# Ledger of designs, part 303: peptides against a protein of PDB entry 6FRK

Target 1, 411 residues: chain A of PDB entry 6FRK
Amino acid sequence: NEEVLNAMLKEVCTALLEADVNIKLVKQLRENVKSAIDLEEMASGLNKRKMIQHAVFKELVKLVDPGVKAWTPTKGKQNVIMFVGLQGSGKTTTCSKLAYYYQRKGWKTCLICADTFRAGAFDQLKQNATKARIPFYGSYTEMDPVIIASEGVEKFKNENFEIIIVDTSGRHKQEDSLFEEMLQVANAIQPDNIVYVMDASIGQACEAQAKAFKDKVDVASVIVTKLDGHAKGGGALSAVAATKSPIIFIGTGEHIDDFEPFKTQPFISKLLGMGDIEGLIDKVNELKLDDNEALIEKLKHGQFTLRDMYEQFQNIMKMGPFSQILGMIPGFGTDFMSKGNEQESMARLKKLMTIMDSMNDQELDSTDGAKVFSKQPGRIQRVARGSGVSTRDVQELLTQYTKFAQMVKKM

## One batch from the design tools (peptide; made by RFdiffusion4, then SolubleMPNN)

Design b2_p29_5_s2 (from b2_p29_5, 23 letters changed)
Fold by OpenDDE base, seed 4:
Structure b2_p29_5_s2 (fold): chain B 411 residues (1-411), chain A 29 residues (1-29)
Amino acid sequence: as target 1 above (411 residues)
Amino acid sequence: DEKKEKERKRLELGIKLILKEKLEELEKK
């Protein structure tokens, strides 16, 4: 029993290390899990694996909880939020995402560009803000970020803005001059919240980077970006440990809507490769789409048709940012999110739907659609001609359908 | 509304199913 436990813990530890969880945290987690598992209870025929997974999950929940309540903006107050982070962390994009998030919730939100170091920083912020219809402030001529931040904050306070987001300079290296500038800006504007933006893709460097920022500025919140890629977000645990600050949001793609409030349970489930069941359920629940008992019943019986797939694609397109939905579905993000942005993924989905629009009811409603096409290859040619695509594109769709249908049959 | 509901629960179920498969894959690993 102890050998089996140690083997399973070794696999979990390997998976956590592959998820960019810091080696020290993984070691501590292993010891905490060992101490939490009663080997005698495991002998009673309980699923040893489920017990280990539950113990691991519980210890990961503790690692993402800094024991500090997340800052939240006060309605009707002028809330100043200062962003800090390295260049390439997604800081500037995240400022726009956060501004858009609060604007969609009915907050009077604005953006200030206090990045005077990067050429075109203000143009980029202006472009993003204008596209999202977010009020913005910055200068093409003022070189002092303290002046820009102070003037912008004063302007938007006087205009009764509720959310005032200040983007600061990011550098490629942790330089003392960057931290001095951040301190000067923070002292001048007296932010209600300082948000550290971290790129999840930096892996094991997350701890050292997060610590360097926390040692210089009073980081009170963390946002983790680039969780749409191969980064499983294990570096987020290191950031929480180093900053002693909660993760408040995550960036899950390139689109302005690829941004969500941090939820501990879904995040840990995703980190473990279990997917974001809760976030997905919540997002599905936000659609206020009622019970499809009929499809639930079909899928319970392992029945999945091309029409059922088409209807799912329509639903996904209605849910908004496709990247977020796919990123919540374990293994779907990697296979279906080709190397492209959310728009390319939507275009791919639309192309697949256009192919299915050229299928007949017999093909769409068959419980084995792939077999219908394999028995009569002339159907592939008809559908290809009807949709203006290659026979290869139809074959790729049928291959994807077969993968889905096999998955549904295993459930 | 009923059609939207059917569509959501189809997605919800398709998603739950993918999640269940991944949970089971994680339970097999």
Scores: peptide ipSAE 0.018, ipTM 0.363, DockQ to the pose 0.127; fails the geometry check
Fold by OpenDDE base, seed 2:
Structure b2_p29_5_s2 (fold): chain B 411 residues (1-411), chain A 29 residues (1-29)
Amino acid sequence: as target 1 above (411 residues)
Amino acid sequence: DEKKEKERKRLELGIKLILKEKLEELEKK
């Protein structure tokens, strides 16, 4: 029993290390998991694998919980949010994403560019802000970030903005001058929240970087960027451990909409390769798919029609970037998140829907659509002609439908 | 609550299955 436990823990530890989890955290997790597993309960024939997985999951949840409540902006108040982080962390892009997130929620949001170090920083922020219709402030002539930040914050306070986001200079390396500048800006504008932006792709450097920022400025929140499939996000655990600050959002791509509130359970599930089942459910619920009580009732009875499949394809098309949805499913590796595969996947869905648009109600509403077509092969030829596809394409659709219907019947 | 959670799990499984089959189709090309 102990050998099996040790073997499974070794596999989990290896997977966590491959996910850029800090070796100290992995060691501590291994000890905590060993201490949390009742060896006597493991002897009683309980699924040892499930127990170990649950214990690992529980300890990972603790690692992403700093025990500190995340700061939240107050509606109708002026909330100043200062961003800090290295150059290339995605800080400037994340400022725009956060501003857009709050704007879409009906917050009066603005952006301030206090990055005087990087040539074109203000142009980049201005471009992003203009595209998102977010008010912005910055200077082409003022070189003191303290002056720009102070003037911008004062301006937007006087204009009754609720969310005032200040982007600061990032540098390529930890420099004392950068930290002094950040501290001067923080002292001048008195931010309600300081957000550290971390690139998840920097791996083992996450801890040292996060610690260096926390030791110099009062980081209260973390945003992890570049969780778009290449980074497994283990560096986020290191950021939480070093900053003692909660992760509040994650960046999941380059688009302004590739930004979501951090959820512990989905993140840990993804980190373990279990997929983000909960986030998939939440995205589905956000689509108000709950209004289709009829579909849920059919699925409960193991009934699945071609129309039900069509409606599910419509729903998937409404869920947004298919790459993000796929990355939420266990066993769908990072390779499926390529932008090329998303367009092809959407085109394929549209093709399948076009084939189903040529079906009649009897074919669409049959609880065994494949059997309707198998009994009357002339239907396949009609649908093929009606949709401008081959009879083979229709047969492939029916094969897929049959697989789905069989899976729904097993549920 | 328990009924809603069972419905949620079934919807999740349904979507997971749909996505899995779509991916298996993408892998066959």
Scores: peptide ipSAE 0.014, ipTM 0.337, DockQ to the pose 0.098; fails the geometry check
Fold by OpenDDE base, seed 5:
Structure b2_p29_5_s2 (fold): chain B 411 residues (1-411), chain A 29 residues (1-29)
Amino acid sequence: as target 1 above (411 residues)
Amino acid sequence: DEKKEKERKRLELGIKLILKEKLEELEKK
């Protein structure tokens, strides 16, 4: 029994190390799991694998909980949120994502560019802000980030903004001069929250970087970026351990809406390769789906149309990154979308939808859409011409539809 | 708009059923 436990723990530890979980945390988790497993219950013929997975899951949940309540903005107040992080962490993009998130929730939100070090920082922020219709402040001539941050915060406080996000200079190296500049900005604007932005792709370096920021500035929140379907989120555990600060959001792709509140259970489930079933349930519950008895009834009868699939793609595009949603479904993540980036995944869905926009109601509403096209090959050529795609692209869509319709028939 | 909203709601339910079935399969294993 102990040999079987040790073998299974070795596999889990290997998977966690491959997921960029810090070696010290993996060792601690291994000892905690060993102490939490009742060997007597394992002897009774219980599913040893399930018990070990559950114990590992519980210990990982504790590692992402710093025991500190996440800061939340107060409605009707001016909340100043300062962003800090390395250059290339996705900090500037994340400022725009957070601003857009709060704006969509009905908060009066604005952005300030206090990055005077990086050429084109203000142009990048201005471009992102303008595209999202978010008010912004910055300077092309002022070189002191303290002046820009102070003037911008004062301006937006006077205009009764509720969420004031300040982007700061990021550097490639831990330079004391950068930390002094960040402290001067923080002292001048007195932020209600300091957010550390971390790139998940940095792996084992996440602990040392997160600690260096926490030792110099009062980091109260963490945002993890580049958690695309292939990013091994193990570095996030190291950031929580080092900063003693909660992860509040995750960046899940390159789009401004590829941003979601952090959820512990889904994140750990994904980290273990169990799929984010809980996050998928929550996303599905947020869709307020309870009123659609008619589709439950169709699905119960194994009926699935090309129109039903088109509607699927529209909803997936509204739920956020398609690669993440598919990655949340056990066994679907790898087969439906190649290892492309999230933009490629969304472009592929948009292409499939554009093909379906060239279909007629008889083709879209058929319970056997693939058979309608197989019986009359001239329909494929018509749809291909109408959507500006190859006949092969239409056949690939019909092949994907057939796989989905077969899955629905097995439900 | 109403047709698109009915269509949206239908699909969301299909995803819920697939998820529920996968959850039940994971709980039974």
Scores: peptide ipSAE 0.007, ipTM 0.266, DockQ to the pose 0.079; fails the geometry check
Fold by OpenDDE base, seed 3:
Structure b2_p29_5_s2 (fold): chain B 411 residues (1-411), chain A 29 residues (1-29)
Amino acid sequence: as target 1 above (411 residues)
Amino acid sequence: DEKKEKERKRLELGIKLILKEKLEELEKK
């Protein structure tokens, strides 16, 4: 039993190291998991793998909890949020994403560009802010970030803004001059929250980077960026440990919408490559998809009809944003659907459903719908005319259906 | 319970399939 435990723990530790989890944290987690597992309960025939996974999951949940309550803005107050982080961390983009998030929640939100070091920083912020219809402040002539930040904060305070986001200069390297500048800005504007923006793709460097920022400025929140399909985000654990600050949001792509509140359970599940099975189960339960026993029985027999595909598209549309559903699925990175493409994805789903609405019951309920259409090409022309689409669009749908039906047959 | 879990996994997989193909369609644009 102990040998099996040690072997499974070795596999988990390897997977965590491959997920960019810091080696010290992985060692500590291994010890904590080993101490938390009752070997006697493991002897009783319980699924040893499930127990180890649960113990690992529980310890990872503790690692993302700094024991500090996340700062939240107060409605009707002026909340100053200062962003800090390296150049290339996605800091400037994340400022715009956070501003847009709060604006969509009905907060009076604005952006300040206090990055005087990077040529075109203000133009980039202005472009992003204008596209999102977010008020912004910055200067083309003032070179002191303290002056720009102070003037911008004062301006937006006087205009009764509720969320005032200050983007600061980033450097390619940790430089003392950068940290001094950040401290001067922080002292001048006295932010209610300092957000450290970390790139998840830097892996093992996350701890040292996060610590360097926390040692200079009072980081109170972390945002992890580039949690697209390539970075499992193990470095986020190192950032929490180093900053003693909660992760408040994650960036999941390049689009302004590719931004979500941090959720511990989905994040840890994704880190372990398990996906958000629990969140998916909860959404499936909320949708009462359990009533689709008939579909599940068909899928058991490798049967998949155009109607079954239609019903699944309806279910997906009811589950809400496609990007959120995909993030719940193991091995589907957040990269799969940029939120900018989500509306287009939903429009494509609706188009496919509209094509299927022009099909008859014989076509919809055939276990080989594509073959029904291939045997009688006049059906394609009828469906195309009925749905107001090209014959090519119908053929593309049938090609898509055929791929699904083949995958279901392999299950 | 095991039957329901298998059923949920299949629904999950059906959803996965649909999602995957929608994504492949988005990546091609």
Scores: peptide ipSAE 0.014, ipTM 0.348, DockQ to the pose 0.120

Design b2_p29_5_s3 (from b2_p29_5, 21 letters changed)
Fold by OpenDDE base, seed 2:
Structure b2_p29_5_s3 (fold): chain B 411 residues (1-411), chain A 29 residues (1-29)
Amino acid sequence: as target 1 above (411 residues)
Amino acid sequence: EEEEKKREERLKLGIELLYKEREEEAKKK
């Protein structure tokens, strides 16, 4: 038992290290998980393995929770949000994504470009803002970011804007001059929130960068960018640990809508390769598809059938962008995002649906569809013949279903 | 790309190991 535990913990620790989780955090997690299991094994006749999984998940949730409540804007007030971060972190793009997010929620939102260091920073912000129909402010001639930020904030306060986002200069190096400039801007505009934007792709540098910002600027929130299919989520844990600040949003691509509120449970599930059922549910809810309430209630009760999976695939086909939604489905995230364009992912989903179209109601409506097929292997051959696929393709579908259904039963 | 694929495979393996024992325990019931 202890050898199996140590082997599982070693694999989890390796996967977390490969996910760019800081080695100190991984060591601490391993110790905390061991301590939690030793204490709980003494107290409860619970299945040791379920306890290990739960302990790992709980300790990861604690690593993402800084114990500080995230700042939220107040409706009907002027909320000044200052963005800080390195050049190339996706800061400017993230300002536009956040502005668009609040605008779609019915907030009067604007953007200020206080990046005087980067040539074309204002043109880039203006282009993004214009595409999203977001009001913007900046200068082509003013070189003092304090003046630009102050004038822009004053202008938009006078126009009764509710969300005032200020983009600042990013540099490639952590230069003291950059931090002094950020402090001068922060002192002038008195932001209600300072958001550190971090690129998840920088790997082990995430901790040192996040710490350098927190040591100089009162970072209160974190946004993690480039959490598309290749992004290592471990940098997010390093940022939370270094800044002691909550992650509020994640950037999941290059599009202005590739932006979502951070959710701890889905993120940890995705980090563990478990998928994000909760994020899928939330996206399904955001589409106001009336037919989805029944599905959401079934998912909340841990009921999941092959028909429910079919209906989810139909919903996914109605929902763009495909890559984000597939990345939220347990067992589909890694295999579907790693190799295919959106069209290939769509073709795979259509193939899976065609296999399910050859299933009967007893197979589709079973709460344990895989067990129905395992008890009567002749069903696999029937479905394979009916859909024009191999018996292997049907078995792969049933394996994916089983992975998903087991996760739904854990919710 | 190859290192990412190996990482995804290891995460998958860790999860599959977590699932296989649940299946073995569910077969014992």
Scores: peptide ipSAE 0.026, ipTM 0.393, DockQ to the pose 0.017; fails the geometry check
Fold by OpenDDE base, seed 4:
Structure b2_p29_5_s3 (fold): chain B 411 residues (1-411), chain A 29 residues (1-29)
Amino acid sequence: as target 1 above (411 residues)
Amino acid sequence: EEEEKKREERLKLGIELLYKEREEEAKKK
C-alpha cells in the first residue's frame, strides 16, 4: 500500500513539475498528501487511486487560496485599478480584456495608458480600446507617467466612470527604476486595486518575479496570461504563494474575449491535464442532471456527438444566467458571447437546437457528425430545409461542433 | 503517448473528488 502510494505520488509530483509548479510547493504538497491519506481507510476497499487524487486536488486548491478575499469593484462608485507587470507579460492586452469584460457587464469602463517608456504603447492601447469601443486616455507628448495617470484618473472620475484601469510601463527585467515609477504612480492615483499580470510561460521564474513585485508594491490581485499555449499554469501557484493575493482572472488566448474570471477548480483541473471539460461536468453536476454520468463517461473516451451537444444546450438553457455558462464551454464562449446580450445568446442556442431537431439519429449519434455531413452534402441541404435555415447556418453549426469535438478528443 | 495518457487518467480522478466535497459543504450550509 505504501509503495503504491509512493509510486502514484511520484507520478503526480512529476506531472506538477512538468506543469511548472515550483519544486518547493510540490515537495510540500507531497508531504501534505501523505499526511492527509489514512492508509487504513485505503485498505477498506475504497479506490486508492480516487483517494490519492482527491487528496492531491484538495492540497492544490489550498495552494491557490491565499486565505484573503478578492477585491471586487463597487457598483456606482469610482474604482481605480492599476496594472503592474513585466514587458511581454501580456499586461497591456489584459488591461483591454478586463475593460471589455466590465463594459460587457454594464460597467462604465475606461483605460489610461501611463506607459511612456515603450514607443507606440499609447497607439497600441488606442487601437485595442477603439476596436472594443472603450474610452481611453493617454498622451503622445507627456513623458511623466504620474502626470498622465493623475490627469486621466481625475478626468474619468469627473465623468463618473465606475472602472478606471491604468496600464503602467513594463521593463524586460526587474529594475529599481521600474518599481520607483510604479510606486510614484500608485501614490498619485491611490488605486483601489493593484493587479500583477504574470505570464504563465515563464515557468519556474514565476515565484521570484511575483515576490519581487509584492516586495515593492502592494499587489492585491493576480492575473495569469498565456494559458492557451504550452504553459500549464503551475506558475500561478507560485504567484499566489509569493504575493499572498488571489488570482482574479485568466487570459486564455489572444482575442479580447479570451479572458475569464478565475475559478479554482477548473484551473486546477486544467493544470492537472483534466481539461475544461470538468468545469463543465461540475456545472452539469450542480444542475442535478441525471444523465451527467453517461456524458462524463463519453467525454472521458473522447466521444462527443451532436446529440451530446444538443443535450448540453438543453442543460445550458435550464441553468439560467447564460453568460456564466457559455464561457465554460470550450469553443462556444468566445463566438457566442461576443455578439449580443443574454437574450440574443439564448436565441442563437435555440436556433442551433432547431437545426439539430432536423437531424436524424445517424447524424446525431455519430462519433464524427461533421464527417457524416462532409461525406454526403445532401444531408446539409435536407437539415437546412427541415429547420428553415440556410445551408451556411448548418455548416456553421458543424464547424462549432467540430471545434468542440476536437477539444474533447485531445482530453 | 502511453505515459501522457496515464498522466491524464491520474489527473481525471482528482477533480471528481473535489466536486463531491464542495457539494457536501454546500449541503451543510
Scores: peptide ipSAE 0.000, ipTM 0.193, DockQ to the pose 0.013; fails the geometry check
Fold by OpenDDE base, seed 5:
Structure b2_p29_5_s3 (fold): chain B 411 residues (1-411), chain A 29 residues (1-29)
Amino acid sequence: as target 1 above (411 residues)
Amino acid sequence: EEEEKKREERLKLGIELLYKEREEEAKKK
């Protein structure tokens, strides 16, 4: 029994190391899991794999919880949020995502570019802010980030902005001068929250980098970026451990909407390859897919039309990167998460939707759409011509629809 | 809570249905 436990723990530890979880945290987790598993309960024929998975899940949840409540902005007050992080961490993009998130929630939000080191930092921020209709401040001529940050914060305070986000310089090779500059900016603007932005792709370097920032600047929040379906989230655990600060948001792609509040349970479930059903549900609910209730009600009644399938495909396309949606479903392996498979998957969905765009309302709204086409084969030829596809492509769509409609009727 | 859980199960199933064929196609390659 102990040998079997040790073998399973070795596999879990290997998978966590492959997910860029820090080796010290993996060792600690192994000992904690070994201590939490009752060997007598394991002898009683309980599914040893499920028991180990539950124990691992519980210990990972504890590693993501710093025991500190996340800072939240106060409505009707001026909240200054300073961003810090390395160059290439996605910091500037994340500033725009956070500003857009609060703007969509009805906050008066603005952006300040205090990155004077990177050529084109202000242009990038200005482009992102303009696309999102977010007010911004910065300079092409001022080289002191303290002056830019102070003037920008004062301006937006006087204009009664509620969320004032300050982007700073990210430097990799001049750590001391970067940290001094960050301290000078922080002292000048007196931020209500300092957010460390970390790239999930840096893996084992996350601990040392996060610690270096926390030792120099009072980091109170963490945002993890590039958590696309392939991103190994293990570095996030190292950032929480080093900063003793909660993860508040995650960046899940390149789009301004590829940004969500951090949820512990979904994140750990995804890290373990158990799927993120809860995060998928939250993302679906945030999209205000009011049409989902009507679809869910139709599914309850065993009714499924080609229009209902079209609406589902449209909803999936609105949820963001296809790789993320697949990675949230338990049992969809890493092979579905490849960028090549995502583009191919989206192109396939778009092709199916284009075929359905050539159907009429009688065909789309029929509870037996496949039978409508089987009774009148001329409909298949019309739809094929209208959508620029083969009659075989239309038949394949109808075959897929029939399989789905049969599964819905068995529910 | 029961309605949310039923919503969760239906959403999960709806998505699983959409991708199950592709999983079977990927296993055949």
Scores: peptide ipSAE 0.000, ipTM 0.249, DockQ to the pose 0.080; fails the geometry check
Fold by OpenDDE base, seed 1:
Structure b2_p29_5_s3 (fold): chain B 411 residues (1-411), chain A 29 residues (1-29)
Amino acid sequence: as target 1 above (411 residues)
Amino acid sequence: EEEEKKREERLKLGIELLYKEREEEAKKK
């Protein structure tokens, strides 16, 4: 029994290390899991794998919780939020995403560019802010970030802005001069919250980076970026451990809408390769797809039409990058998230939709669409000609539809 | 709450079905 436990824990530890979880945290987690597992319950024929997975999940949830309540802005007050992080962390993009998030929630939001070190930093912020219709401040001539930050904060305070986001200089390396500049800016503007932005793709370097920032500035919140690609999210655990600060948001892509409030359970599920089913549901609910209620009601009754399948494909395309959605589904490995597979998967969806665009309402709205086509084979030829595909491609679509409709009837 | 949970389960299953078929098609290539 102990050998089996040790073998299974070794596999879990390997998977966590492959997920960029810090080796010290993995060791501690292994000890905590061993202490939490009742060996007698494991002997009684309980599913040892499920018990270990549950224990691992529970300990990972504890590692993401710093035991500190996240800062939240106060409505009707002036809230100054300072962003800190390395160049390439996605800090500037994240400032715009957070500003847009609060603006969409009805907050009077603005952006300040206090990055004087990077040429074109203000142009980048201005471009992002203009695209999102967010008020912005910065200078092309002032080189002191303290002056820019102070003037910008004062201006937007006088205009009764509720959310004042200050972007700072990010450098490629941890330099004492960068940290002193950040401290000078923080002292001048007296931020209500300091947000550390971390790139999840830097893997094992997340701990050292997060610690270096926390040792120099009073980081109170963490935002993790680049969780859309190969970033397995294990670095986020290192950031929480080093900063003792909660993750408040995650960046899940390049678009301004690829930004969501951090949820512990979905994040840990994704980290373990269990999928983010809750995040997928939340994303589907956020899309306010009125068609989803009607579809769910039809699915309740075991009814599924070709139109219902078409609407589902439209919903999938509206949810964002197809790779991200696939990565939220249990059993879809990271290999399905390769750029090649995303484009091919989207092209396949578009092809299936183009075939369905050549169908008539009688074909689309039939509860037995496959039977409509089987009774009148001339329909397959019409649809094939209309969509520019082979009769085989239409038959493959109808075969897929039939499998789906059979699965829906078993629900 | 129970209807919402059943709604969530059906949405989960519907999405899983859409994607499992694609994974099976991708594995056949």
Scores: peptide ipSAE 0.000, ipTM 0.212, DockQ to the pose 0.101; fails the geometry check

